# Ledger of designs, part 106: peptides against a protein of PDB entry 6IDX

Target 1, 380 residues: chain A of PDB entry 6IDX
Amino acid sequence: KELAKLSADVTFATEFINMDGIIVLTRLVESGTKLLSHYSEMLAFTLTAFLELMDHGIVSWDMVSITFIKQIAGYVSQPMVDVSILQRSLAILESMVLNSQSLYQKIAEEITVGQLISHLQVSNQEIQTYAIALINALFLKAPEDKRQDMANAFAQKHLRSIILNHVIRGNRPIKTEMAHQLYVLQVLTFNLLEERMMTKMDPNDQAQRDIIFELRRIAFDAESDPSNAPGSGTEKRKAMYTKDYKMLGFTNHINPAMDFTQTPPGMLALDNMLYLAKVHQDTYIRIVLENSSREDKHECPFGRSAIELTKMLCEILQVGELPNEGRNDYHPMFFTHDRAFEELFGICIQLLNKTWKEMRATAEDFNKVMQVVREQITRA

## One batch from the design tools (peptide; made by RFdiffusion4, then SolubleMPNN)

Design b2_p15_2_s2 (from b2_p15_2, 9 letters changed)
Fold by OpenDDE base, seed 5:
Structure b2_p15_2_s2 (fold): chain B 380 residues (1-380), chain A 15 residues (1-15)
Amino acid sequence: as target 1 above (380 residues)
Amino acid sequence: MAEKLLEELKKKLAE
């Protein structure tokens, strides 16, 4: 107890560390001494002293043994651990993951996101916060190949549902620390969109062109039997498609694929458009046909609007950026849906279309409409 | 202070 208190002082910490004091503390934990296991308070103070000493940055986290890691991970994996030990163990694991890639690898082998999810189902918000913080640390430090796997584990309706039900919809106010961790988790999850956001469309890729054609089909041929395979494109059909792509509001009516060569938002805009067209088909058709029937220059160009809105949403959500300290703004809808970004796009494109009408906008007003829509989204 | 605490910890480690 006295050591835990004194370890916060840099002068004491320096002296104690110079005497190999941290090594002695680690060995006490590693030994799993019956004394420490029987006296939860003593172990909690030992772990506190260890954290406080390490927080001075005098000693590298790489000094930590695999036995120590296993012991700390063991405390996190136990169903009936003292709250004070659990809290400190989660914090130690977080610090290890954040400060050492080698420790990350070892920890990622010893603990699962599933084990950490169990600590979200408790009434203690501090434990929930530390559990999310560790999930975030693991996500942040994961290699690119493993990030998608973690996202899939997160996209598993379970983690989102647990956060939603036990944290966001809890009977207690969300503290700033928890709000920050929810923000971090949101940012890290949306950063998985960066690849698609930075992927340029290849205008020569037939599969990508077929997606644009599918957008046209859904908008204009929804009543026509799918048996009308795109027969040999006679000049009349090419001219028809050019008209349809104009009505869809693409900037390049001849080759809409060229509109997706700009990054950001690249292919992510096409993904959003396709999602809207398939999942919210009635909304998509309504937006497209309502603007395609207008000859008054007040048509909202859907294709252009979808691209610029996708870019705007990426900017608002800071896609491709690291989480900032001190931010705590998160979107609860992120925890309600597995495809939350595409659903947000679907809401925002309707808002854009409404705002365009209310403003009686023309193509010249496009940037003004986008500015108004940005303000509406950021205030919601 | 540090030395005394370290000695006490070493004693506990030996138990």
Scores: peptide ipSAE 0.160, ipTM 0.853, DockQ to the pose 0.849
Fold by OpenDDE base, seed 4:
Structure b2_p15_2_s2 (fold): chain B 380 residues (1-380), chain A 15 residues (1-15)
Amino acid sequence: as target 1 above (380 residues)
Amino acid sequence: MAEKLLEELKKKLAE
């Protein structure tokens, strides 16, 4: 207890570290001494002292043994561990993950996100906060392949559900620390969109062009006579497609793929458009047909609007930016849906279309409409 | 904020 208190002092810490004091503490934990295992309070103070000493940055986290990591991971994975030990163990693992890629690799082998989710199902918000903090650290330090696996896994849906039900919809006010961790998790989740946001469409990729063809098909062929079968590559068909792409509001009516070569938002805009067309087909068709039936200069260019809106949403949500300390602004809606960004896009594109009509906008008013829509989104 | 944002955006759409 006294050591844990004194370890917060840099002068004491320096002296204690110079005497190999940290090595002694690590060995005590590694040995699994009956003393520490029987006296949870002593172990909690040992872990506190270790953490306080390491927080001075005098010693590299890489000094810890695999045995030490396994012991700490053991305290997190074992049921019925003392809350104080669990808190300190989660904090130590978080610090290890944040400070060393080598330690991250070792910890990622010893602990699963599923084990950490179990600590979210408790009434103790402090434990929940430390568990999310460690999940966030693991997510931040994960290689791109593992990060995508963490995001796509049933574990992520389960994680969102557990956070929603046990944290956000909990009967307790969310503390600032928890709000910060939810913010961090949200930012890290949005950063998964960065790859798609920065991916240029390849105009020569047939699979990507087929998505644009599918957008056209959903908009125009779903109600139209089957006589215009997609097979005959006649010049008349290219001319028909050019008309359809104009009605869809693409900037490049001849080759809409060129509209997706700008990064940001790159392919992410096409993903949003396809999601809208498939999941909210009636809304998509309505928006497109309302603008395609207007012979007046008041047509809202859907394709251009979708691209610029996607870019705007990425800017508003700060996609690709690292989480900032001291921020705690999280959006509960992003925990309610697996495709929350695309759903947000679907709401905002309807708002844009409404605003365009209300303003009686023309193509010359495009930037003004986008500015009004930005203000509407940022004030909501 | 986001449910509120979504609800306010939905309200603005309904308006």
Scores: peptide ipSAE 0.010, ipTM 0.558, DockQ to the pose 0.007
Fold by OpenDDE base, seed 2:
Structure b2_p15_2_s2 (fold): chain B 380 residues (1-380), chain A 15 residues (1-15)
Amino acid sequence: as target 1 above (380 residues)
Amino acid sequence: MAEKLLEELKKKLAE
């Protein structure tokens, strides 16, 4: 107890570390001594002293043994662990993951995200916070291949549902520390969109062009009387498609694929458009047809708007940026749906279309509409 | 103070 209190002082810590004091503490934990197992309070103070000493940055985290890691991971995986030991064990594992890639590899072998999810189902917000913090650390330090697998595990309805039901919808106010960890998890999840955001469309890729054809088909062929026989020559067909792409609001009416060569948002904009067209077909058709039937120059160009909105959402969500320590702004909506970004796009494109109408905008007002929409999204 | 605490920890490690 006295050691745990004094270990926060840098002068004491320096003296104690110079005498190999941390090595003695690690050996006490490694030995699994019956004394520490019988007296949970002594173990909790031992782990506190270890954390406080290591937080001075005097000793490398790489000094810890595999036996020490297994003991700490053991405290996290045991169902009947004391809350005070569990909290400190989660914090130690987080610090290990954040400070050493070699320790990350060892920890990732000893613990699963599923085991950490069990610590979210408790009434202790501090335990929940440390569990999410460790999940975030593991996600941040995972290699790209494993990060996608973890994201799929996070996309598993279970983690999102547990966070939503036990953390966000809890009967208690969310503390700043928890809000920060939810923000970090959100940022790390949206950073998975970076690849698609930076992927240029290849105008010569037929499979990618077929997606643009599908957008046209969903918008216009669902209402077209089957009597227009496909038999008119290739030139008439190209001219017809150019008209359709103009009505869809693409900037390049001749070759809409060129609109997706700009990064950001690249292919991510096309993914959002296709999601809207398939999942929210009635909303998609309504937005396209309401603007395609106008002759008053107040048409909202859907294709251009969808691209610029996707880019704006990426900027607002800071896609591709690391989480900032001072931020705690998270959106509960992102924990309610597996495809939350595409759903957000679907809400925001309707807001854009409404704002365009209310402003009586023309193509010259496009940037002003986008600025107003940005302010609306950031205030919501 | 640090020496005394370290000696006490070493005693506990030996028990």
Scores: peptide ipSAE 0.149, ipTM 0.849, DockQ to the pose 0.841
Fold by OpenDDE base, seed 1:
Structure b2_p15_2_s2 (fold): chain B 380 residues (1-380), chain A 15 residues (1-15)
Amino acid sequence: as target 1 above (380 residues)
Amino acid sequence: MAEKLLEELKKKLAE
């Protein structure tokens, strides 16, 4: 207890570390001494002293042994652990993951996200916060390949469901620390969209062009059999498609694929449009046909709007950026659906279309409409 | 103070 208190002082910490005191603490934990296992308070103070000493940055986190990691991971994986030990063990693991890639690799072998999710199902918001913090650390430090594996729909769905039901919809106000961790998790989740956001459309890729054709088909040929492959259409068919792509509001009416060559938002905009067209078909058709039937200069260009809106949403959600310290702005909506980004796009594109009408906008007003929509999204 | 605490920890490690 006294050591834990004194370890917060840099002068004491320096002296104690110079005497190899931290090595002695690690060995006490490694030995699994019956004394530490039987006296939860003593172990909690030992772990506190270790954290406080390490927080001075005098000693590298790489000094810890695999045995130490296994002991700490063991405290997190045990079904009946003292709350005080669990909190400190989660904090130690978080610090290890954040400070050392080599420790991340070892910890990622010892602990599963599933084990951490179990700590979210408790009524203690502090435990929930530390569990999410460790998940966030693991997600942040994961190599790209493993980050995609963490993105596997089941783990994400389960994690989102548990957070929604046990944290967000909990009967307790969300504290600042939890709000920050939810923000971090949200940013890290949206960073999975970065690949698609930075994927440039290949205008020569037939499969990608077929998606654009499918958008046209859904909008204008909703009753027509999908078997109408864009065969070698006569010049008249090409001219018809050019008209349809104009009605869809693409900037390049001849080759709409060119509109998706800018990154950001690249292919992510096309993914959003296709999702809207397939999942919210009535909404998609309504938006497209309502603007395509206008012979006045007040048509909302859906294709252009969808691309710029996707880019705007990426900017608002900070896709590809690291989480900022001190931000606590999380959106509960992102935990309600597996395709929350695409659902947000579907809401925002309707808002954009409404705002365009209300402003009686023309193509010259496009940037002004986008500014108003940005303000509306940011205030919501 | 640090030395005394370290000695006590070393004793606990030896037990």
Scores: peptide ipSAE 0.154, ipTM 0.850, DockQ to the pose 0.840

Design b2_p15_2_s3 (from b2_p15_2, 10 letters changed)
Fold by OpenDDE base, seed 4:
Structure b2_p15_2_s3 (fold): chain B 380 residues (1-380), chain A 15 residues (1-15)
Amino acid sequence: as target 1 above (380 residues)
Amino acid sequence: MAKKLLEELKKLLES
């Protein structure tokens, strides 16, 4: 207890560390001494002292043994561990993951996200916060393959559901520390969009061109009388598609694939458009046909708008940026849906289309409309 | 202070 209190002082910590005191603490934990195992309070103070000493940055985290890591991981994975030990153990593991890639690898072998999710189903918000903090650390330090696995797994849907039901919709106010961890998790989740945001469309890839063709099909062929059989010669077909791509509001009416070569937002814009067209088909068709039936200069170019809106949303959500300390602005909606970014896009594209009409905008007003929409989104 | 606490911890390690 006295050691845990004094370990917060850098002068004491320096003296104690110079005497190999931290090595003695690690060995106490490693030995699993009957004293520490029987007296949870003594173990909690030992772990507190260890953490406080390490937080001075005097000693590398790489000094810890695999036995020590296994003991700490054991306290997190064991059922019915004392809350005080669990809190300190989660914090130590978080610090290990954040400070050492070698320790991350070892910890990732000993602990699963599923085990950490169990600590979210408790009434203690501090335990929930430390558990999310460790999940965030693991997610941040994971190699890209493992990060994608963490994101795509049923574990993420389960994680989001548990966070939504036990944290966000809990009968308790969200503390600043929890709000920060939810923000961090949100940022790390949005960073998974970075790959698609930075992926250029290949105009020669037929599969990617077929997606653009599918957008045209959904907009125009779903309601079109079967009398316009696609059997007209290749040139008439190309000319027809050019007209359709103009009505869809692509900048390049001849080759819409060229509109997706700009990064950001690259293929992410096409993903959003396809999602809207498939999941919210009535909304998509309405937006496209409302603008395609206008012979006035007040048509909203859907394709261009969708691309620029996707880019704007990436900028607003800071896609590809690391989480900042002191921020706690999380969006609960991103925990409610597996495709929350695409759903946000679907809301915002309707807002854009509405704003375009209200402003009686023309193509020359495009940037002005986008600025108004940006202000509307950032105030919501 | 540090030396005293360290000696106490060493005793715990030997127990």
Scores: peptide ipSAE 0.218, ipTM 0.868, DockQ to the pose 0.830
Fold by OpenDDE base, seed 2:
Formats: C-alpha cells, sequence, structure tokens
Structure b2_p15_2_s3 (fold): chain B 380 residues (1-380), chain A 15 residues (1-15)
C-alpha cells in the first residue's frame, strides 16, 4: 500500500528502480505466491505500484517476462477475479500493447476479444472503460491483415450490441474516459474506409462500369416501358446513356467513371451510391426522379452531391487520421448498424436534397448548400 | 525509505 502511493513520485520511483525494485515486483507476480493469491488487496497494490513505476518511462516495457504476461492475462481470463485486480490487469495489458509490438504479439496469443467482451457486461463503468481501452489498443497495434479480422469481429453484431445495451444505454451517465474510448473505437472503425476512399476508379474496368450501369438501371429501367426495343444502334444507346447520366447528376455525363477518379473519396462514393440504390431503393429512386423531372434549373445533381457528401463525411469523421487524446465525441448510431457509414450517407443525402429545395438552390449555389449541410451534420 | 520497502518485498519473495 505504501509502495503503491510512493511509486507515483518520480524521485522515489527513480531510487526504487535503480535498486532493481521493478524486477522484484515482477518476480512476486510471476511466483504466484500463496500470500498474494490469498490477499487480493496485496496483489492489487503490487500491480498499482508496478503501473505507477512503469508510467515514469524509466524502464522499457520489453523487460517483462512471458510468465508475467501469462499471469496478468490469467487475471483477465479468470471468472472470479477481484475487480481491483482486473482493472489493474487490463491497464497493464493496454500499456504493454501500446508500448511494444513484441508484447502485442504475445498478448494477442493469450487473450481474445471474446474474453474482453465479458468485461463489458458488468455494472462497473471503470472495468468497461479499461476493457474497451484494451480492445482499442489491440485494434490500433494489429497488423493490417489482422486488423480487418478484428474489424469483422467488431462488426459482429454481438460487440456492437453489448456496447449499445450495457454501455451507451446504461442507466448512468457516461464518464469522459468512457466517451473517449468510444470515440477511439469509432475512429479506428472508420479508418477501415481509407482504402476505398483512396482507391481510384479505373474507367477501363468493366466491372466498375457495370456498377454505374446498375445505378442507371435501378433509377430508370424500372419505370421504362418495355416497348423501347434494345435494337437501336450503339450510337443511340450511348446518347441515351449520356442523357441518363446527366439526369443522375454526374459531372461527366459522357463517362461517369471519371467522376470517381478523384481521391478522396474515390470508390467509397460509388459504394455508398450502390448501397443506397440497393438497400434504400425507394429513397434512391425518389431523389433521382424528383430532380430529373425538374425543368426550373433547381435540380440537385445526385451524382455530384453523393461524391462531395462522401468526401465531406470522411472529413467530418477524420477518416485516415489517428484518434486524438482530447476528443470524446462519439455517435451512438454507429453502434446500431453494421453498415453505419452507408446508413449515415443515406440520411445525409436526404438532408442535402431537402436543404437544396429549401434554399431554392441552383448549380451555382452548390458550395453554399454543402456548407449549410456540413453545419447541420456537425451540430446534430 | 525505498531500500526498506525493497528489503520487505525481498522477504516476501523468499517466504
Amino acid sequence: as target 1 above (380 residues)
Amino acid sequence: MAKKLLEELKKLLES
């Protein structure tokens, strides 16, 4: 107890570390001494002293043994662990993961995200916070190949549902520390969109062009009388498609694929448009047809708007940026749906279309509409 | 103070 209190002082810590004090503490934990196992309070103070000493940055985290890691991971995996030991064990594992890639590899072999999910189902918000913090650390330090697998595990309806039901919808106010960890998890999840955001469309890729054809088909062929025989020559067909792409609001009416060569948002904008068209087909058709039937120059260009909105959402969500320590703004909506970004896009494109109508905007007002929509999204 | 605490911890490790 006295050691745990004094270990926060840098002068004491320096003296104690110079006498190999941390090595003695690690050996006490490694030995699993019956005394420490019988007195949970003594173990909790030992782990506190270890953390406080290591937080001074005097000793490298790489000094810890595999036996020490296994003992700490063991405390996290035990169903009947003391809350005070569990909290400190989660914090130690987080610090290990954040400070050493070699320790990350060892920890990732000893614990699973599934085991950490069990610590979210408790009434202790501090335990929940440390469990999410460790999940975030593991996600941040995972190699790219493993990060996608972890993201798929986070996309597993189970983790999102547990966070939503046990953390966000809890009968208690969310503390700043928990809000920060939820923000971090959100940022790390949206950073998976970076690849698609930075992927340029290849205008010569037929499979990518077929997606644009599918957008046209969903918007216009569902209402087209089957009497327009497919037999009019290739030139008439190209001219027809140019008209359709103009009605869809693409900037390049001749070759809409060129609109997706700009990064950001690249292919991510096309993914959002296709999701809207397939999952929210009635909303998609309504937005396109309401603007395609106008002759008053107040048409909202869907294609251009979808691209610029996708880019704006990436900027607002800071896609590709690391999480900032001072931020705690998270959106509960992102824990309610597996495809939350595409759903957000679907809400925001309707807001954009409404705002365009309310402003009586023309193509010249496009940037003003986008600025108003940005302010609306950031205040919501 | 640090030395005394370290000696006590060493005794705990030997017990």
Scores: peptide ipSAE 0.213, ipTM 0.866, DockQ to the pose 0.836
Fold by OpenDDE base, seed 1:
Structure b2_p15_2_s3 (fold): chain B 380 residues (1-380), chain A 15 residues (1-15)
Amino acid sequence: as target 1 above (380 residues)
Amino acid sequence: MAKKLLEELKKLLES
């Protein structure tokens, strides 16, 4: 107890560390001494002293042994652990993951996100916060291949469901610390969209062009059999498609694929449009046909709007950026659906279309409409 | 103070 208190003082910490005191603390934990295992308070103070000493940055986290990691991970994986030990163990693992890639690799072998999700199913918001913080650390430090594995639909769905039901819809106000961790998790989750956001469309890729053709088919040929492959269409058929792509509001009516060559938002905009067209077909058709039937200069260009909206949403959600310290702005909506980004796009594109009409906008007003929509999204 | 605490911890490690 006294050591834990004094370890917060840099002068004491320096003296204690210079005498190899931290090595002695690690060995005490590694040995699994019956005394520490039987006296939860003593172990909790030992772990507190270790954290406080390490927080001075005098000693590298790489000094930690695999045996120590296994002991700490063991405290997290045990079904019946003292809350005080669990809190310190989660904090130690978080600090290890954040400070050392070598320790991340070892920890990622000893613990699973599934084990950490179990600590979200408790009524203690502090435990929930530390568990999410460790999940966030693991997600942040994961190499790209493992980050995609963590993105596996089941783990994400389960994690989102548990957070929604046990944290967000809990009977307790969300504290600042939890709000920050939810923000961090949200940013890290949306960073999985970065690959698609930075993927340039290849205008020569037939499969990608077929998606654009499918958007046209859904909008204008909803009753027509999908078997109408864009065969070697006569010049009249090409001219028809050019008209349809104009009605869809693409900037390049001849080759709409060119509109997706800018990164950001690249292919992510096309993914959003296709999702809207397939999942919310009635909404998609309504938006497209309502603007395509206008002979006045007040048509909302859907294709252009969808691309710029996708880019705007990426900017608002900070896709490809690291989480900022001190931000606590999380959106509960992102925990309600597996395809939350595409659903957000579907809501925002309807808002954009409404705002365009209300403003009686023309193509010259496009940037002004986008600014108003940005303000509306940011205030919601 | 640090030395005394370290000596106590070493005793715990040896026990």
Scores: peptide ipSAE 0.217, ipTM 0.868, DockQ to the pose 0.836
Fold by OpenDDE base, seed 3:
Structure b2_p15_2_s3 (fold): chain B 380 residues (1-380), chain A 15 residues (1-15)
Amino acid sequence: as target 1 above (380 residues)
Amino acid sequence: MAKKLLEELKKLLES
């Protein structure tokens, strides 16, 4: 207890560390001494002293043994552990993951996200916070391939559901620390969109062009009488498609692929459009046809609007940026759906289309409409 | 103070 208190002082910590005091603490934990196992309070103070000493940055985290890691991971994975031990063990593991890639690899072998989810199903918000913090650390330090797997896994769907039901919809006010961890988790989740946001469309890639053609097909061929057999010559078809791409509101209606060569938002805009067209087909068709039938210059250009809206959403959500310290602004909506970004896009594109109509906007008003929509989204 | 605490911890490790 006295050691744990004194370890917060840098002068004491320096002296104690210079005497190999931290090595003695690690060996006490590694040995699993009957005294520490029988007296949870003594172990809690030992782990507190260890954390306080390590927080001075005098000693590298790489000094810890695999036996030490296994003991700490053991305290987290055991179903019956003292809350004080669990809390400190989660904090130690978080610090290990954040400070050492070598320790991350070892910890990722010993602990699963599934085990950490069990610590979210408790009434202690501090334990919940440390569990999410460790999940966030593991997510942040994971290789790119493993990040995508973590995001797509049933564990992430389950994680979002558990967070929504046990944290966000809990009968307790969310503390600042928890709000920060929820913010971090959101930022890390949206950063998976960065690759698509920075991917330029290749105008020569037929598979990507086929997606644009599919958008046209869904909008216009679903209502067209099947009697117009595709038999008219290739040139008439090209001219027809140019008209259709103009009605879809692409800036380059001759070659819509060129609209997706600008990054951001690159291919992410096309992904959003395709998601809307497939998942919310009636909404997509309605928006496109309402604007394609207008000859009054008050048509909302869907293609251009979708691209600029995707870019705007990426800016608002800070896609590609690391989580900032002191930020605690999280959106509960992002825990309600697996494709929350695309669903947000689907809501916002309807808002944009409505705002365009209400303003009686023309193509010259485009930037003004986008500014109004930005204000509406950021205030919601 | 540090030395005394360290000696006590070493005794705990040997027990």
Scores: peptide ipSAE 0.216, ipTM 0.867, DockQ to the pose 0.840

